Peptides against a protein of PDB entry 3JWR. Designs and how they scored, part 56

Target 1, 323 residues: chain A of PDB entry 3JWR
Amino acid sequence: TRELQSLAAAVVPSAQTLKITDFSFSDFELSDLETALCTIRMFTDLNLVQNFQMKHEVLCRWILSVKKNYRKNVAYHNWRHAFNTAQCMFAALKAGKIQNKLTDLEILALLIAALSHDLDHRGVNNSYIQRSEHPLAQLYCHSIMEHHHFDQCLMILNSPGNQILSGLSIEEYKTTLKIIKQAILATDLALYIKRRGEFFELIRKNQFNLEDPHQKELFLAMLMTACDLSAITKPWPIQQRIAELVATEFFDQGDRERKELNIEPTDLMNREKKNKIPSMQVGFIDAICLQLYEALTHVSEDCFPLLDGCRKNRQKWQALAEQ
Target 2, 298 residues: chain A of PDB entry 3JWR as posed
Amino acid sequence: TRELQSLAAAVVPSAQTLKITDFSFSDFELSDLETALCTIRMFTDLNLVQNFQMKHEVLCRWILSVKKNYRKNVAYHNWRHAFNTAQCMFAALKAGKIQNKLTDLEILALLIAALSHDLDHRGVNNSYIQRSEHPLAQLYCHSIMEHHHFDQCLMILNSPGNQILSGLSIEEYKTTLKIIKQAILATDLALYIKRRGEFFELIRKNQFNLEDPHQKELFLAMLMTACDLSAITKPWPIQQRIAELVATEFWEQGDQVGFIDFVCTQLYEALTHVSEDCFPLLDGCRKNRQKWQALAEQ

## One batch from the design tools (peptide)

Design b1_p19_1_s2 (made by RFdiffusion4, then SolubleMPNN; from b1_p19_1, 11 letters changed)
Fold by OpenDDE base, seed 5:
Structure b1_p19_1_s2 (fold): chain B 323 residues (1-323), chain A 19 residues (1-19)
Amino acid sequence: as target 1 above (323 residues)
Amino acid sequence: KEEEEEREAIEEKLRAAVQ
């Protein structure tokens, strides 16, 4: 395609020029082409292209295929969300120095997972899918959408001309797919809530050890969640803009819940409850985000900007909730 | 205890909203 030719021939700017190592990064000013160039830079600077012998054209095609399989009519869970998740992963690996704690296969899997974790997202949560008796709810009992996202990821990885993993051995390929699956499934916040206590306890007891395979898997899950939720850590103007996108998508779901399911939406999904957004954001930060970024900062102190951003945004939301 | 109960209630609401 002309798009592929343009991307494959383009000079890829440095990570410094693209600012993709910054935790404060914003994609708002970037074109779709520039987001693809940023993605190429992430793979290159993590040594994934060299170490796994990726063909440049195949990587370009794969990125464009991933981008194409996000819906344009979804307010938040689109290509830009996946791209920002991957950028936060890249920043955590580089600036947060987590790269030194992981294998190349784990890094490869996490970056693919971050870009793929919401593929074909429909702008509705698992509860809506289940309550609407959608065909996907017949295939999976739990983490319905996350299983679908992984299936989409696997479909793309196996598509002609998109096989970025063709340079891996059979064992490396199996390992990578296992980690990708686990990482995508870990983005279900229900699973995060279930598992985070074990992680926080290991940190609190100073017993956390990345050489333990179970603790490694747990850490990768927590890191995926930390990147997926990283909008809450962004500078306040960026945070507000993203919160508006999230609210738009949630209200669209709530409107569908009323119309299609004849149910009253929760306050989070209720367009009439816009005045509750600041207090709900404070509650979300306190219940979900703060402990995660505290624990992550304990694993790597260079991740502190995520925690600091989260704390600053909590203060901003609290001030709005008091008005 | 009240902060912990409020946190648990928020977690339950969030589980219901994200599930």
Scores: peptide ipSAE 0.020, ipTM 0.647, DockQ to the pose 0.082
Fold by OpenDDE base, seed 3:
Structure b1_p19_1_s2 (fold): chain B 323 residues (1-323), chain A 19 residues (1-19)
Amino acid sequence: as target 1 above (323 residues)
Amino acid sequence: KEEEEEREAIEEKLRAAVQ
């Protein structure tokens, strides 16, 4: 395609020029081509292209295929969300110095997972899928969408001309797919809530050890969630704009719940409860985000900008909730 | 206890919203 030719022929700017190492990064001013260039830079600077002998054209095609398999009519859970999740992962690996704690296969899997974790997202949550009796709800009982996202990821990875993992051994390929699956499934916030206590206790007791395979898997899950939720850490103007996109998508779901399912939406999905957004954001930060970024900062102090951003945004949302 | 109950209530609401 013309898009592929343009991407494959383009000079990829440095990570410094693209600012993709910054936790404060915003994609709002970037074209789709520039987001693809940023993604190439992430793979290159993480040594994934070199270490796994990726062909440049295949990587370009894969990136464009991933981007194409996000829906454009979804307000938040689109390519830009996946791209921002991957950018936060890249920043956490580089600026947060987590790269030095992980294997190349784990890094490869995390980056693929971050880009792929919401593939074909429909702008509705698992509860809606379940309640609407969607065919996906017949295939999976739990983490319905996350299983679908992984299936989409696997489909793309196996598609002709998109096989970025073709340079891996059979064992490396199996290991990478296992980690990708675990990482995508970990983005189910219900699983995060169930598992986070173990992670926080290990940190609190100073028993956290990345040499333990179970603790490694747990850490990768927590890191995925930290990147997936990273909008809450962004500079306030960026945070506000992203929160509006999230609210738009949630209200669209709530409108569909009323119309299609004849149910009253929860306050989070209820357009009539827009005035509760600030207080709900404070509650979300306190219940979900703060402890995660505290624990992540304990694993790597260089991740502090995520925690600091989260704390600052909590204060901003609290001030709005008091008005 | 109140903070934990509020946290659990928020978590349940979030689970309902994200699930």
Scores: peptide ipSAE 0.021, ipTM 0.660, DockQ to the pose 0.086; fails the geometry check
Fold by OpenDDE base, seed 1:
Structure b1_p19_1_s2 (fold): chain B 323 residues (1-323), chain A 19 residues (1-19)
Amino acid sequence: as target 1 above (323 residues)
Amino acid sequence: KEEEEEREAIEEKLRAAVQ
């Protein structure tokens, strides 16, 4: 395609030029081509291209295939969300120095997972999928969408000309796919809520050890969630704009819940409850985000900008909730 | 205790919103 030719022939700017190591990064001013260039840079600077012998054209095609399999008519859970998740992962690995704590296969898996974790997202949550009796709800009992996202990820990885993992051994390939699956499934916040207590307790007791395979898996799950939720850490103008996209998508779901399911949406999904957004954001930060970024900062102090951003946004949302 | 109960209630609402 012309898009592939343009991407494959383009000079890939440095990570510094692209600012993709910054926790404060924003994609708002980036074209789709520039987001793809950023993605190439992430793979390159994490040594994934070299270590796993990725062909440039194959990587370019894979990125474009991933981007194409996000829906354009979804307000938030689109390519830009996946791209920002991956950028936060890259920043956490580089600027947050988490790269030094992980294997190359884990890094490879996390980056692929971050880019792929919401593939073919429909702008509705698992509850809607269940209540609508969607065919996907018959295939999976829990984490319905996350299983679908992984299936889409696997489909793309196995598609002709998209096989970025072709340089891996059979063992490496299996390991990578296992980690990708676990990482994508970990983006189900319901699973995060169930598992986070173990992670926080390990940190609190100073018993956290990345050499333990179970604790490693737990950490990768927490790191995925931290990147997936990273919009809450962004500079306030960016956070507000992303929160508007989230609200738009949630309200679109709520409108569909009324129309298609004849149910009253929750306050979070209710367009008539826009005035509750600030207080709900404070609650979300306190219930979900703060402890995660605190724990992550204990694992790597260089991740502090995520925690600091989250705290600053809490204050901003609180001030709006008081108005 | 009240903050913890509010936190649990928010977590439950978030679970319901994400489920």
Scores: peptide ipSAE 0.023, ipTM 0.636, DockQ to the pose 0.081
Fold by OpenDDE base, seed 4:
Parts: sequence; C-alpha cells; structure tokens
Structure b1_p19_1_s2 (fold): chain B 323 residues (1-323), chain A 19 residues (1-19)
Amino acid sequence: as target 1 above (323 residues)
Amino acid sequence: KEEEEEREAIEEKLRAAVQ
C-alpha cells in the first residue's frame, strides 16, 4: 500500500527527537505516520529488530496492521491509547531501567502486548458485552474483550507479511505468545484487582524476587496495568484531555445502556453525573493507581515520575472536587 | 478506618464497572 511504502521509506528519528523515553510524552501533536515511526524506534532501541532479525518491511506492515485493527469511532480505546500504552512501556523499560530486569523475549512480548492489548475494542466494557448477549460473550466467560484482543493479536502476527516473530525458534515463539497472552489478559482491571494484593504484599515484606517465575509473571501483569493506566500520570493538561476522552466513551456506553439494555448507568458512565468526575478521579487514583505506582517505584526507583505524576494529578482532581 | 471503607466501596464499584 502507499502507506506502507511511505512508512518503510521514511527516516526514523531518534528516541530523543521523538521524546518517547519521556514519561511526560504526549501523542496529541503526532500524525498517524509519526506514531508508526515512534513504534519502529521503540522496537529498534529495545534491540528487538536486531536480536530477533525482524525485516523492516515486515515490522512496518505489522505496525500498520495493528493500527488498522483499532476502531476510529471509539473515543478512547483506539490506536492512540494502545500507542500511549506502548510508549509508557518503552519509557518504563528505558528511562525506568526495567529493561535490565527482563529478558529480550519478555521485552518483545510486552511491547507487542501493549500495542495489541485493545485490538478491535468497541468502546464498551466486558459487562456491557455480557449483558448485551454479544456473540463474544458466548465464546468467553471472563475477560471477554481481552481474549478477543489476544485473538486479534495472534491473527495479525500470523498474517502473511506481518510475521515479525519469524526469526524466533519454536520455543522462543511459544514463550513469547504465552507472555503476550498473559500480558493482554492482565489488562482486565478485574484481574488486576484480584492479583495486586499479592504483589503489594511481596513488596511490603521485601520478598519480591524477579528470579521467581510466578513473581516475574505477576510483575509483568502489574507493569502492563501501570502502562495501560499511565494517562493518570501525565502532566495535568494531558491528563485532563485524556480524562475527557475516557468520559466521552463511558457516557456513550451509559447512553447505550439506557437505550439498548433499559438500565440506569453507573455514576461513572452517567452523563447526568458529569459533575462527579473530579471526585471519581480522586477515588480511582486512591483505589487503583497510587499503590501500583508506589510498588512499581519500589521495584525501580527510576519509575518515580509515574508516581509523582499520579500524585500531582490527584491534587488537581481534589481541588476540582472541592469547587 | 473511614479511608479503608471508602477504598473498599470504590473497589467494589470499580469491580462492578469492569465485570
């Protein structure tokens, strides 16, 4: 395609020029082409292209295929969300120095998972999918969308000309797919809530050990969630704008819940409760985000900007909730 | 205690919103 030719022929700027190592990164000013160039740079600077012998054209095609399989009519859970998740993962790996704690296969899997974790997202949560009796709800009992996202990821990875994993051995391929699946499934916030207590307790007791395979898996899940939720850590102007996108999508779901399911939406998804957004954001930060970024910072102190950003945004939301 | 109860209530609401 013309898009592929343009991407494959383009000079890829440095990570420094693209600012993709910054935790404060924003994609708002980037074109779709520039987001694809950033993604190429992430793979290159993590040594994934070299170590796994990726063909440049295949990587370009894969990136464009992933981007194409995000919906444009979804306010938040679109390509830009996936791209920002991957950028946060890249920043956590590089600037946060987490790359030194992980294998190349784990890094490869996490980056693919971050880009792929919301493929074909429909702008509605698992509860809506289940209650609407959607065909996907017949295929999967739990984490319905996350299973679908993984299936889409696998489909793309196996598509002709998109096989970025073709340089892997059979064992490396199996390992990578296992980690990708676990990482995508970990983005189900219900699973995060279920598992986070074990992670926090290991950190609190100073018993956290990445050499333990179970603890490694747990850490990768927590890291995925930390990147998926990373909008809450961004500089206030960025955070506020992303929160508007999230609210738009949630209100669209709430409107559909009223119309299609004949139910009253929760306050989070109720357009009439827009004035509750600041207090709900404070509650979300306290209940979900703070402990995660505290624990992540305990694993790697260089991840502190995520925690600091989260704390600063809590203060901003609290100030709005008091008005 | 109040902060813990509020946190639990928010976690329950979030679980309900994500399930």
Scores: peptide ipSAE 0.021, ipTM 0.656, DockQ to the pose 0.078

Design b1_p19_1_s3 (made by RFdiffusion4, then SolubleMPNN; from b1_p19_1, 8 letters changed)
Fold by OpenDDE base, seed 3:
Structure b1_p19_1_s3 (fold): chain B 323 residues (1-323), chain A 19 residues (1-19)
Amino acid sequence: as target 1 above (323 residues)
Amino acid sequence: SEYLAEEEAIEKELAEAVA
């Protein structure tokens, strides 16, 4: 395609020029082409292209295929969300110095997972999928959409001309797919809530050890969630804009719940309760976000900007909740 | 479903934290 030719021929700017190592990064001003260039830079600077012998054209095609398999009519869970998740992962690996704690296969898997974790997202949560008796709800009992996202990820990875993992051995390929699956499934907040206590307790007791395979898996799951939720850490103007996108998508779901399912939506998805957004954001930060970024900062102090951003946004949301 | 219960539990936790 013309798009592929343009991307493959383009000079990829440095990570410094693209500012993709910054935790404060925003994609709002970037074109789709620029987001793809950023993604190439992430793979290159993480040594994934070299170490796994990725062909440039294949990587370009894969990136464009991933982007294409996000829906444009979804307000938040689109390519830009996946791209921002991957950028946060890249920043955490580089600026946050987590790269030094992980294997190349783990890094490869995390980056692929971050970009792929919401593939074909429909702008509705698992509860809606279940309540609507969607065919996917018959295939998967738990983490319905995350299983679907992984299936979409596999489909793309195995598509002709998109096989970025062709340079891996069979064992490396299996390991990578296992980690990708676990990482995508970890983005189910229900699973995060279920597992986070173990992670926080290990941190609290100073017993956290990345050399333990179970703890490694747990950390990768927590890191995925931290990147997935990283919008909450962004500078206030960016955070506020992203929160509006999230609210738009949630309200669209709530409208569908009323119309299609004849149910009253929760406050989070109720357009009529828009005035509760600030207080709900404070609650979300306190219940879900703060402890995660505290724990992540404990693993790597260079991740502090995520925690600091989260704290600052809590203050901003609290101030709005009090007006 | 067990999954719905987990989603509802998250929503409840969020609601309680706001409250």
Scores: peptide ipSAE 0.024, ipTM 0.714, DockQ to the pose 0.645; fails the geometry check
Fold by OpenDDE base, seed 2:
Structure b1_p19_1_s3 (fold): chain B 323 residues (1-323), chain A 19 residues (1-19)
Amino acid sequence: as target 1 above (323 residues)
Amino acid sequence: SEYLAEEEAIEKELAEAVA
């Protein structure tokens, strides 16, 4: 395609030029081509292209395939969300110095997972999928969409000309797929809520050890969530804009819940309750986000900008809630 | 085949981790 030719022939700017090591990064001003260039730079600067012998054209095709398999009519859970999740992962690995704590296969898996974790997202949550009796709800009982996202990820990875993992040994390939699946499934916030207590307790007790395979898996899950939710850490103007996208998608679901399911939506998804957004954001930060970024900062102090951003946005949302 | 078995193993491990 012309898009592939343009991407493959383009000079990839440095990470510094693209600012993709910054926790304050915004994609708002970037074209789709520039987001793809950023993604190439992430793979390159993490040494993934070299270490796993990725062909440039194959990587370009894969990136474009991933981007294509996000829906354009979804307000938040689209390619830009996946891209921002991956950028936060890259920043956490580089600027946050987590790269030195992980294997190359784990890094490869996390980056692929971050880009792929919401593939073919339909702008509705697992509860809606279940209540609407969608065919996917018959295939999976829990984490319905996350299983679907992984299935889409696997489909793309195995598609002709998209096989970015072809340079891996059979064992490396299996390991990578395992980690990708675990990482994508970990983005189910319900699973995060169930597992985070173990992580926080390990941190609190100073018993956290990445050399333990179980704790490593747990950490990768927490890191995925931290990147997935990283919009809450962004500078206030960026946070506000992303919050509007989230609200739009949730309200669209709420409208569908009324129309298609004949149910009253929760406040979070109720367009008529938009005045509660600031207080709900404070609640979300307190209940879900703060402890995660505190724990992550304990693992790597260089991740502090995520925690600091979250705290600053809490203050901003609180001020709005008090008006 | 081998991948299906691995997927099932992963699902089992995840289920045990969140139980």
Scores: peptide ipSAE 0.016, ipTM 0.578, DockQ to the pose 0.040
Fold by OpenDDE base, seed 5:
Structure b1_p19_1_s3 (fold): chain B 323 residues (1-323), chain A 19 residues (1-19)
Amino acid sequence: as target 1 above (323 residues)
Amino acid sequence: SEYLAEEEAIEKELAEAVA
């Protein structure tokens, strides 16, 4: 395609030029092409292209395929969200120095997972999918959308000309897919809530050990969540704008809940309760975000900007809630 | 889906690892 030709022929700027190592990164000013270039740079600078012998054209095609399989009519859970998740992963790996704690296969899997974790997201949560009796709800009992996201990820990875994993051995391939599956499933916030206690307790007791396979898996799950929620850590103007996108998507779901399911939406999904957004954001930060970024910072102190950003945004939201 | 069998194989491996 013309898009592929343009991407494949383009000079890929440095990570420094693209600022993709910054936790404060924003994609708002970037074109779709520039987001794809950033993605190429992430793969390159993580040594994934070299170590796994990825063909440039295949990588370009894969990136474009992933981007294409996000819906444009979804306010938040679109390509830009996936891209920002991957960028946060990249920043955590590089600037946060987590790269040194992981294998190349784990890094490969995490980056693919971050980009793929919301593929074909419909702008509604698992509860809506279940309540609407969507066909996907018949296939999976829990984490319905995350299973679908992984299915879409596999479809793309196995599509002709998109096989970025073709340079892997059979064992490496299997390992990578396993980690991708785990990472995508970990983005179900319900699973995060279920598992985070174990992680926090290991940290609190100073018993956390990445050499333990189970703890490694747990850490990768927590890291995925930390990247997925990383909008809450961004500089306030960025955070505020992203929060508006999230609210838009949630209100769209709430409107559909009223219309299609004849139910009153929760305050989070209720357009009429928009004045509660600041207080709800404070609650979300306190209940979900702060402890995660505290724990992550304990694993790697260089991740402190995420925690600091989260704390600053809590203050901003609290100030708005008091008005 | 077309890739359900592959997904199931991965899930089986995951289940075995957790058990």
Scores: peptide ipSAE 0.015, ipTM 0.580, DockQ to the pose 0.030
Fold by OpenDDE base, seed 4:
Structure b1_p19_1_s3 (fold): chain B 323 residues (1-323), chain A 19 residues (1-19)
Amino acid sequence: as target 1 above (323 residues)
Amino acid sequence: SEYLAEEEAIEKELAEAVA
């Protein structure tokens, strides 16, 4: 395609030029081509292209395929969200120095997972899918959308000309797929809530050890969530804009819940409760985000900008809630 | 396929881990 030709022929700017190592990164001003170029740079600078013998054209095609399989009519859970999740992962790996704690296969898996974790997202949560009796709800009992996202990821990885994992051994391939699946499934906040206590307790007791396979898996799950939620850590102007996108999508779901399911939406998804957004954001930060970024910062102090950003945004939201 | 079998094995492992 013309798009593929353009991407494959383009000079990929440095990570410094693209600012993709910055935790404060914003994609708002970037074209789709530039987001793809950023993605290539992430793979390159993580040594994934070299170490796993990725063909440039195949990587370009894969990136474009991933981007294509995000819906354009979804306000938040679109390519830009996935891209920002991957960028946060890249920043956490590089600037946050998490790269030094992980294997190349884990890094490969996490980057693929971050880009793929919301593939074909429909702008509705698992609860809506379940209550609407969607066919996907018949296929999966829990983490319905996350299973679907992984299925889409797998489909793309196995599509002709998109096989970025073709340079892996059979064992490496299996390991990578396992980690990708675990990472994508970990983005279900229900699973995060279920598992985070173990992670926090290990950190609190100073018993956290990445050499333990179970703790490694747990950490990768927490890291995925930290990147997925990283909008809450962004500079305030960026945070506000993203919060608007999230609210738009949630309100759209709430409107559908009223119309299609004849239910009153939760405050989070209720357009009539938009005045509660600031207080809900404070609640979200307190209940979900702060402890995670605190724990992540304990694993790597260089991840502090995420925690600091989260704290700053809490203050901003609290100030709005008090008005 | 071996791929499907591996996927099912991963799913089972994940299901057991989150059960």
Scores: peptide ipSAE 0.016, ipTM 0.579, DockQ to the pose 0.035; fails the geometry check

